Peptides against a protein of PDB entry 3S8F. Designs and how they scored, part 289

Target 1, 157 residues: chain A of PDB entry 3S8F
Amino acid sequence: VLTLFVAVPSLMTAFTVAASLEFAGRLRGGRGLFGWIRALPWDNPAFVAPVLGLLGFIPGGAGGIVNASFTLDYVVHNTAWVPGHFHLQVASLVTLTAMGSLYWLLPNLTGKPISDAQRRLGLAVVWLWFLGMMIMAVGLHWAGLLNVPRRAYIAQV
Target 2, 166 residues: chain B of PDB entry 3S8F
Amino acid sequence: DEHKAHKAILAYEKGWLAFSLAMLFVFIALIAYTLATHTAGVIPAGKLERVDPTTVRQEGPWADPAQAVVQTGPNQYTVYVLAFAFGYQPNPIEVPQGAEIVFKITSPDVIHGFHVEGTNINVEVLPGEVSTVRYTFKRPGEYRIICNQYCGLGHQNMFGTIVVKE

## One batch from the design tools (peptide; made by RFdiffusion4, then SolubleMPNN)

Design b2_p27_4_s1 (from b2_p27_4, 16 letters changed)
Fold by OpenDDE base, seed 2:
Structure b2_p27_4_s1 (fold): chain B 157 residues (1-157), chain C 166 residues (1-166), chain A 27 residues (1-27)
Amino acid sequence: as target 1 above (157 residues)
Amino acid sequence: as target 2 above (166 residues)
Amino acid sequence: LKELALLVYNSSVAMLLSILPLVNEAL
């Protein structure tokens, strides 16, 4: 199965990244099972954005396995489930990673750090983006399971 | 320094790998639960059939909407449906309640959808291929057919109706 | 059910095979 062939390495990569984050958090003084999470630089939008993207990618990845299943694909195919899935993949992971990269790239290109106001605004943007995306995704997946079609303005439910 | 960091990273990776395995089983369990609790979509009832989309309107079982509903046996029907830009034929499709209906759906032009509201019938219709779906309508009434595959400017208005009679 | 079983089996096997080298390095 091609999807599974890609999915497994992707999962491994994701968890390896998580391991790196734990290491970084512990280096920053985090202790215990969850203390390392709090120690991560949550005040930096360049960090927060891609991490939120990764969090959104988790349910999206699970959905990818569902979509790749012959049996389950019959349930979700051409329903609102599919838009829900790729919005998590593209509009969450890819977009938030791009946003995070921008927050890192611009200061490096200009040689000047972002202002505190810009930093706070950036944090607000990425968190609100993530929140909106999660709400939309949950709704779309829910609707999809209820057989609401995609690409149609009408629905059975 | 690098060696120390590497060793520490490996220790955390070990834990996360274990977690990864656990999450794999969780995901599989969720898939299993979904499969067990949700009715699977309609599985194609037949083998892959091909037709010439350029002639399907002129000859063959799809050519005449008046002859689209064919009784193939006691309480068994085959319905030859065309999905086209922008509608379905025949329209309406009239079938009896409780009969086993085999829909054979194709397109003369572009890819369309065939989604019957109130049912789990949901298939894509490709030019040159015949989509075969078997279904039995247990309840009389009208079932709307909608196109869930973008097919052009009139896509949003592409509807059909199945009328199930007692 | 057969398809699901196959999916579970393939996924599990793929995961195990992919992780084995890393586990070996970690141990």
Scores: peptide ipSAE 0.005, ipTM 0.679, DockQ to the pose 0.075
Fold by OpenDDE base, seed 3:
Structure b2_p27_4_s1 (fold): chain B 157 residues (1-157), chain C 166 residues (1-166), chain A 27 residues (1-27)
Amino acid sequence: as target 1 above (157 residues)
Amino acid sequence: as target 2 above (166 residues)
Amino acid sequence: LKELALLVYNSSVAMLLSILPLVNEAL
């Protein structure tokens, strides 16, 4: 019972980040229920990367609750579902955050701003990464539900 | 200006926190609903049973693979299975179709997996602990056992077979 | 510890891969 309460701080943290994004978007002139999203700096890979990571983290977090549930874990444990979960958590959020951090950090450390070409390439990289990760994650979760085992090179289906 | 900004941030945070709590309840409700409406393929397990992994190969019900399949009642069997580096014993496991099979699985060495293809049997096997899985095979044929827990250099080749006879 | 190691490893790899756009522009 207490194990599931671990989700509370995690959700609080996640939605606090969302609150910060809403505030930032509104400061940038966004209005309405969704207008603040469009107002965010989607032309900056240092921003886009971690945000895409957050988006991937949402289903991953939901999966975390599933994995922590005794009866539901019986269904998904040691199946392809688990790698799917991890790829959303680590290879999406953590990886994209690292990418975004680097796109911000390196220009600041070197004192040289990124060129427009670098910016465009950065955007392409993070969006393609996100797309690939989502495809793979959906596939792994689907395979997991079909009882495809993890740590095995063969499966019945 | 700082005070106004702080108040604005706080308002958004409060809103999102409230939303987060609401979503938490929704998720819990969905889980509860799923558990209530679906069996989730849960295989009944027995009570926690422990064994000495250092002697399990020498004495007891796992020691002789020829005696691994024990009839415990009409159309009921207990199968004592060892998962070891790198295989299963007995192999193949022969059981009759339609019989209730209780698998008692343990390991003499390291942690292994016991995943039976075509079934919902999927358990980890820990040295010193007996994993109990109850299952009835409705269809005759061969069912492959896969180790889905890394157990060493030969992990990828660790397979077994359950043969269900008519 | 293994999960932590994996996290560190993956994060490091991700960081290194994220330099590629900058390297591409520099070359």
Scores: peptide ipSAE 0.008, ipTM 0.715, DockQ to the pose 0.025
Fold by OpenDDE base, seed 4:
Structure b2_p27_4_s1 (fold): chain B 157 residues (1-157), chain C 166 residues (1-166), chain A 27 residues (1-27)
Amino acid sequence: as target 1 above (157 residues)
Amino acid sequence: as target 2 above (166 residues)
Amino acid sequence: LKELALLVYNSSVAMLLSILPLVNEAL
């Protein structure tokens, strides 16, 4: 149970980030309960990538609570569930954040802005990455619940 | 105008904090549901038992695979299993159908896994520690044991078999 | 960009070299 307290600062961070996004969206003219989301700069891959990473991190974080619980970990430990979890955390959040950072960094390093074509390509890349990662993660979590073992090339199911 | 921005963000944070509290209840409910549906109400608990991995092959209940299955009651058995690089002993493990089996599993070398397909038996096996798992096989047949913890070059080939006899 | 490219290159090479012992043992 003590380990679960790690979730508290993580949740605090997540919601503060969300609050910042809402503020930004409202500054950009978004109104209402959800209008601020649409007002965010979804045309910028440097923004979209890390945000998609954050979205993937939500179920990953929830899974972290599961993995950290003694009783629930008994069910999921060393099954395909675990790879599903860290692919959301590392291969989604960290990787997409890195991608987003590059979309900001490269123009600054080269001294040249990205072209519209590059921008569109970047958007396609991060969305496709996110989609693929979500499919993989859901599959791994599902397989884990079906008791498919981790670190084995063979499974009963 | 950092102060105004900070104040505005704070207002939104209050809203999200309220949402977070609501979500905590949702998570608790989901945890409860998961426990009810996936654990069958079984909560593993036990006393930490230790053994010397350097002598476990030479003396004690794990030393002789032929004596690894011990009847402890009319329908109760204890099975002393070694997970090693790269296999299990005894292999096969032969147990009666319907009997309550207590597996006592340890390792003489490195960390291994003990995952029995078709069951909820899935534990890590640490050198110097004894993993205890209680299970009753209701169906006769062969159950494959899989190592699900990387243990070296032969990890992928590390399998065992439990044979449940009628 | 040159520094970044070099970092990526060196990291990739290091990663590839790190698997050679495993390949050697497997063959």
Scores: peptide ipSAE 0.000, ipTM 0.710, DockQ to the pose 0.012
Fold by OpenDDE base, seed 1:
Structure b2_p27_4_s1 (fold): chain B 157 residues (1-157), chain C 166 residues (1-166), chain A 27 residues (1-27)
Amino acid sequence: as target 1 above (157 residues)
Amino acid sequence: as target 2 above (166 residues)
Amino acid sequence: LKELALLVYNSSVAMLLSILPLVNEAL
C-alpha cells in the first residue's frame, strides 16, 4: 500500500539536483527560463557524464513506479521491460557518474590536467554512451510491452 | 539589489513548483496509458496457496501427469502443472478451445517461470507455493511455455507446450 | 479499479511530498 512512498526521497533528490544546476548556470551568467542550461560547462566531460546519467534516470524512475505497482507489474514482470529499467538506472546513471568522476579524479590525483584532445574524446565517449543506452533502453521497454520474455533467447515476436 | 535578488529567487522557486506539478500529471498519464493498453486480461494473484515441494511429486494432484487435467464443470478445467529442472509436466498440456482453464502451477525444486507465448500468462513458480492463473484459449493450436526465471544450467532449453484442441 | 486508484493515490502523494522542500524554501 505504501510502496510508492519509496519514491519520495528520490524525487526530492532529483529536484534538489536540478535546482543546484540552475544555480550553477545562473552563476555562470545564464539568464531566463532556459538560458542557465546553456551556461553550464558542457565542454567538461566530468560535468556532462553525470548530467546525462540524471537525464536517463528520469524515465527510469517513472518505470520504477510501474515496476512497483501491483497491477502494472503483471504486465512487465520478467519481460524485457525489466532489463530496460535496469539499464537506465545502473548502466546510465551509475555508469555515467562513474565515468564523470574518473574525468575529475584522475587529473586531481596525478596533478596533470587533461589535454584538449582528451577532453574532446571524453565528451565523445559519454555522449555516445548515452545515445547507445537510450536506444537500447527504448528497445528493451518496447520489447517488454510486446511480451518478450526476460532470460530467454527466443520470443514470439 | 537585495529586493531584486529576492524576487528572482521567488520566480525560480515558482518555476520549479510548476514543473513538479506538471511532472505529476505526466506520470499519471503514463500510468494510465500503460493500463489502458496492456492490462486487459490481467488476473489477480488471489490467495496464497502452499504445498510441500518435497512430496508434490509423490502425492496429490501434481503427482500423476495423466491426471493433471481435471474437468471441474461445464467447459471448465483445472490443470495441475509442475515446473521442474528442466521442463514442464504434463507436456504437452492438452485443453479444449473455448474452455476456462485454471492453471495450478508449482515447483518441486527451484524457482521457475511460466510464460505462455501468445497469451498474457506470465508467472513465477515458487517451490512451496501454488501459482493460479485463469485463461481461456480462443484459438486452437500450440502455445509454447517458456521459463523466464533462471533455474540452472538447462534453463535456456526449458520449454513446454500447451495444445489447444478444437 | 481499486488497485489502480491506490496506485494513483500513492504516486500522487509521493510526488507531492517530494515538493515540500521546495515549498518550504519558497515560504
Scores: peptide ipSAE 0.007, ipTM 0.726, DockQ to the pose 0.089

Design b2_p27_4_s2 (from b2_p27_4, 17 letters changed)
Fold by OpenDDE base, seed 2:
Structure b2_p27_4_s2 (fold): chain B 157 residues (1-157), chain C 166 residues (1-166), chain A 27 residues (1-27)
Amino acid sequence: as target 1 above (157 residues)
Amino acid sequence: as target 2 above (166 residues)
Amino acid sequence: LKELALFVYNSSVAMLLSILPMVNEAL
């Protein structure tokens, strides 16, 4: 009950955000089922960062449901699965959102837009960060399902 | 203008809600698959049982490692395991192959882990609480017990062994 | 299996209840 009490509203929020993105993309001239995605400002790290964070949060959220389930928690508890979940939630969503917020906040506070070089560097940082996080998260979840323990330097597998 | 935008957003929200519902079922299916494939072998058969961690070393079934393995029936055993800083007792734990083993695990000091490699036995051990796990070892050999809950400076070296005899 | 069934049931109910405000707003 508690898990679903949190999970369902969270899902609704996530999909509402997605709906807003679709609307924004269509306002920007995107058409079709996926054209609106391409129309979004992928050249802006302040946009890309939190969106990638949201993408990372999807499997993390699913993992949250798993971790909160009594029977499934028995399977994954104190395995590498748990760090994998945390890294998706914190190092993906929270961190990327913070990065994106910074890319927006600093120009607004200083009154100076970011340079093109800074923009390109920001995009590189965000994408590389996301890629690294996804690789690590997949690895940790995989290891967790193979019963690799958390907080141990040894594993049978 | 705001009204029109609102209506447009609602239309997209309906689609995403449908997608959300579909994804919910996908997640449920994945959960079901995980349960079907990963829950076999270990049966959490314990009820909430409490013990005094301050006396568990001095009296009761955990006090004497030599008496920790108790035969409770034909091919049935209860093993009273103590997880402490930094090790397990008894060590090794000796049990017969094919026997139904009920592990009763507690701690006299801090929270520890009880993770048996080669099995899906993986529980936290809390002072004042008894963790109960039922398992049957089908293969003889040695199974290493590792602590997967940080318990202090010696955590990384906290190991035990289960010896399954033919 | 019982837990899974309950999870499915609760999830379905929660989802259904969650869409009601949206339906109300859309109408």
Scores: peptide ipSAE 0.000, ipTM 0.674, DockQ to the pose 0.070
Fold by OpenDDE base, seed 4:
Structure b2_p27_4_s2 (fold): chain B 157 residues (1-157), chain C 166 residues (1-166), chain A 27 residues (1-27)
Amino acid sequence: as target 1 above (157 residues)
Amino acid sequence: as target 2 above (166 residues)
Amino acid sequence: LKELALFVYNSSVAMLLSILPMVNEAL
């Protein structure tokens, strides 16, 4: 039960990051309730990748609360739900952050800026990755709720 | 500059905190929905029962698979199940339809899973501990037991069967 | 084509590094 206490600092971090994004967007000329989102640098894969990771982390975090719940664990434990959860956490957030980091790091290490073509390809890569991860994650969570077991190649459903 | 930026960011946190409160209610609602639609009843955790995994095959209620199914009442049974590398004992487990079955599951070797398809029975089996699950089979037929905890090279082939008789 | 290859390479490296925790948890 006390494990759920970990959700508090996690949520605080999430909202702090969100606040930072809003601030950045408004500094870039965004106005209104949602205009700041459009003003963010969506043309930069080094920015987009981590942000998409964060978006995947939101449902993952919610799932973390479910997985840590004593009562709800009876429903989801050792089902496909669990892999669905950590694919959002690791294969989405961590992986996309790593990808985004490379888009920033490699140009700096080599001293060569990325070309416009490379930038566009980078955007395609991270968006496609995010899309694929979301599809897989939703599928795994759904399968888990249907009692598909984890770590088994066969299932009744 | 960093301090100024930090103060400015804090101005937006208030709004996001308000949003977070709203989302909290949404999450609670979603949890409630999940419980209402996907919970076939919570099996309460019993008292921790321990057993010596080194002797469980030699003596006690798990030692003889022919004696694994014990009638404890007119419509009540206790089934002593071993999960081992790589299978279940007894196999098949034969129980009557409509009877209250108490499974007492343990392992002589490593951690295994005990997932019964078509039911909400899904527990981890630890050496030295006895997992207790209570269930009543309403439908006759065969129910497959799946190991859903990695237990070695033969993990993928570790299956059992519960046969529910009319 | 070179740019595509580069991104495939970079992405693969990132993925391989990031998948290690998943493999460890899954097995």
Scores: peptide ipSAE 0.012, ipTM 0.704, DockQ to the pose 0.019
Fold by OpenDDE base, seed 5:
Structure b2_p27_4_s2 (fold): chain B 157 residues (1-157), chain C 166 residues (1-166), chain A 27 residues (1-27)
Amino acid sequence: as target 1 above (157 residues)
Amino acid sequence: as target 2 above (166 residues)
Amino acid sequence: LKELALFVYNSSVAMLLSILPMVNEAL
């Protein structure tokens, strides 16, 4: 019940952010159904990180609804699926948002912009982090569906 | 200007909110469909059954491992299982192939898991509560029971075995 | 609660340690 309740405002927030991104992209010259995405500042790790976090949060949020389902939870409960869900939510969205916040906050606090090298390194870090999280999450969800238990060092499969 | 931008943002927000609401219903529908078309293969208890965890080892159907497997019908058995720190009782659990097995699982100490490999049996075991799961083993052999709920220092070594006889 | 506290503590420490190089470079 609590999860389903939280799902509604979370979806509203997510799509509100998407609306803002679309607007920003269109202001930056993006046109068409998806052209606004390309127009977003993908060269800024402070932008890329939280956006990648949001992308990871989408399947995680869907998984949250699955986990909260009485019948579907029988399949996934206390399996590797659950850690997969957690890592999408926390290690993807929260962590990437925190990382992105740092790329914004530190230059702002110091008054010194990041160098181009730092920017490029930052982009590499957040993209690699996202890739790693997606690989791990897919693996954990897959393992969970194969009934690999949570909190166990051994499994039949 | 800022006012025009604000109006534009509101227009996009309305569209995306509508989309959000639609997607919410889609997700609910998909969950409902999945639940309607798929089964967990394990029938849980339809009632809440309570037991005193402080006396479950001394009296009642869980007290004697030798009497834990009870034939309740021509092809039906009830198995009274204790999950404790750190193991299962009885161990091994011996049941015949093709019989309907009703596991009644409880704990005398802390919360444990009861996950049977090769099956969809996966329940948490709470002290004071009896977990009931119904399953029929189609294949003979050994099935390992794994504790998938952290229960203490010996959690990782907490295993049991179900032996299904032909 | 103890495990949760420890997790929060360890995570916080790890986060702080991870930020230190960034702060050092930014300052």
Scores: peptide ipSAE 0.000, ipTM 0.688, DockQ to the pose 0.021
Fold by OpenDDE base, seed 1:
Structure b2_p27_4_s2 (fold): chain B 157 residues (1-157), chain C 166 residues (1-166), chain A 27 residues (1-27)
Amino acid sequence: as target 1 above (157 residues)
Amino acid sequence: as target 2 above (166 residues)
Amino acid sequence: LKELALFVYNSSVAMLLSILPMVNEAL
């Protein structure tokens, strides 16, 4: 019970971030229920990367609740499920946020804006990274549910 | 216009903060209530069985592999298993088909895993603690035991076998 | 205001639903 309490501040943070995105989108001219999303700067890898990280973090967070459950953890513990979970958390959110931060930081430190080519390349990188992470995560979670053990080079399936 | 927009945003943010704070208190209250009224979420495993890992090989039910399988009742067995660097004892573990098997698993050295392929048996084995798993093998054959917790240089080769006989 | 209300409502529902696993774990 107490362990699951950690989900509370996480959810609060998630909603706050979502609210911030909505505000930003509306300030940029977005209107309606979903129009604010379209108004966000999807052409900027410094923005796209951390947002994709957040999207990956959502299923990861849900998985965190599973992992924290005594009964459900018995099923998934030390299976491929666990790597699937933390790849969403670390390799998605943390890594993409770091990538996004780099796209913001370097131009500011150097005083030179990124070229259009660099921008496009950056967008390609973060989207491909996200796609790859989602594929891998789904695979690992699936394998985990099939009782593929973690830290073993062989499995029954 | 900018001032109006700013004011609106601030009002919205204050509302969300207030809501979040209120929900926080609700969650805390719920947790407190559940902890006060229920213990299952705190101690779900029941009584913890402890052993001395330094003597488990010399004395007790894990000491003799030949006596590891103990019949405790009609079609009921207890199997005392040691997970060690780097294997399992006894190996193979021989049990009859259809019998209710209670595995009592411990370690004399480091933390190991006990993952039995084809079953839902998957537990960590801690030195000084006894892991208890109940299972009934419905199909005869060989079931591989895999260590799924890193335990040293030989971890990847740490396997055992359960032989289920008709 | 309508959109704000919907956002708050949806968020509230999501937060409330998030406690169900906790309750289930505790009971």
Scores: peptide ipSAE 0.007, ipTM 0.730, DockQ to the pose 0.048; fails the geometry check

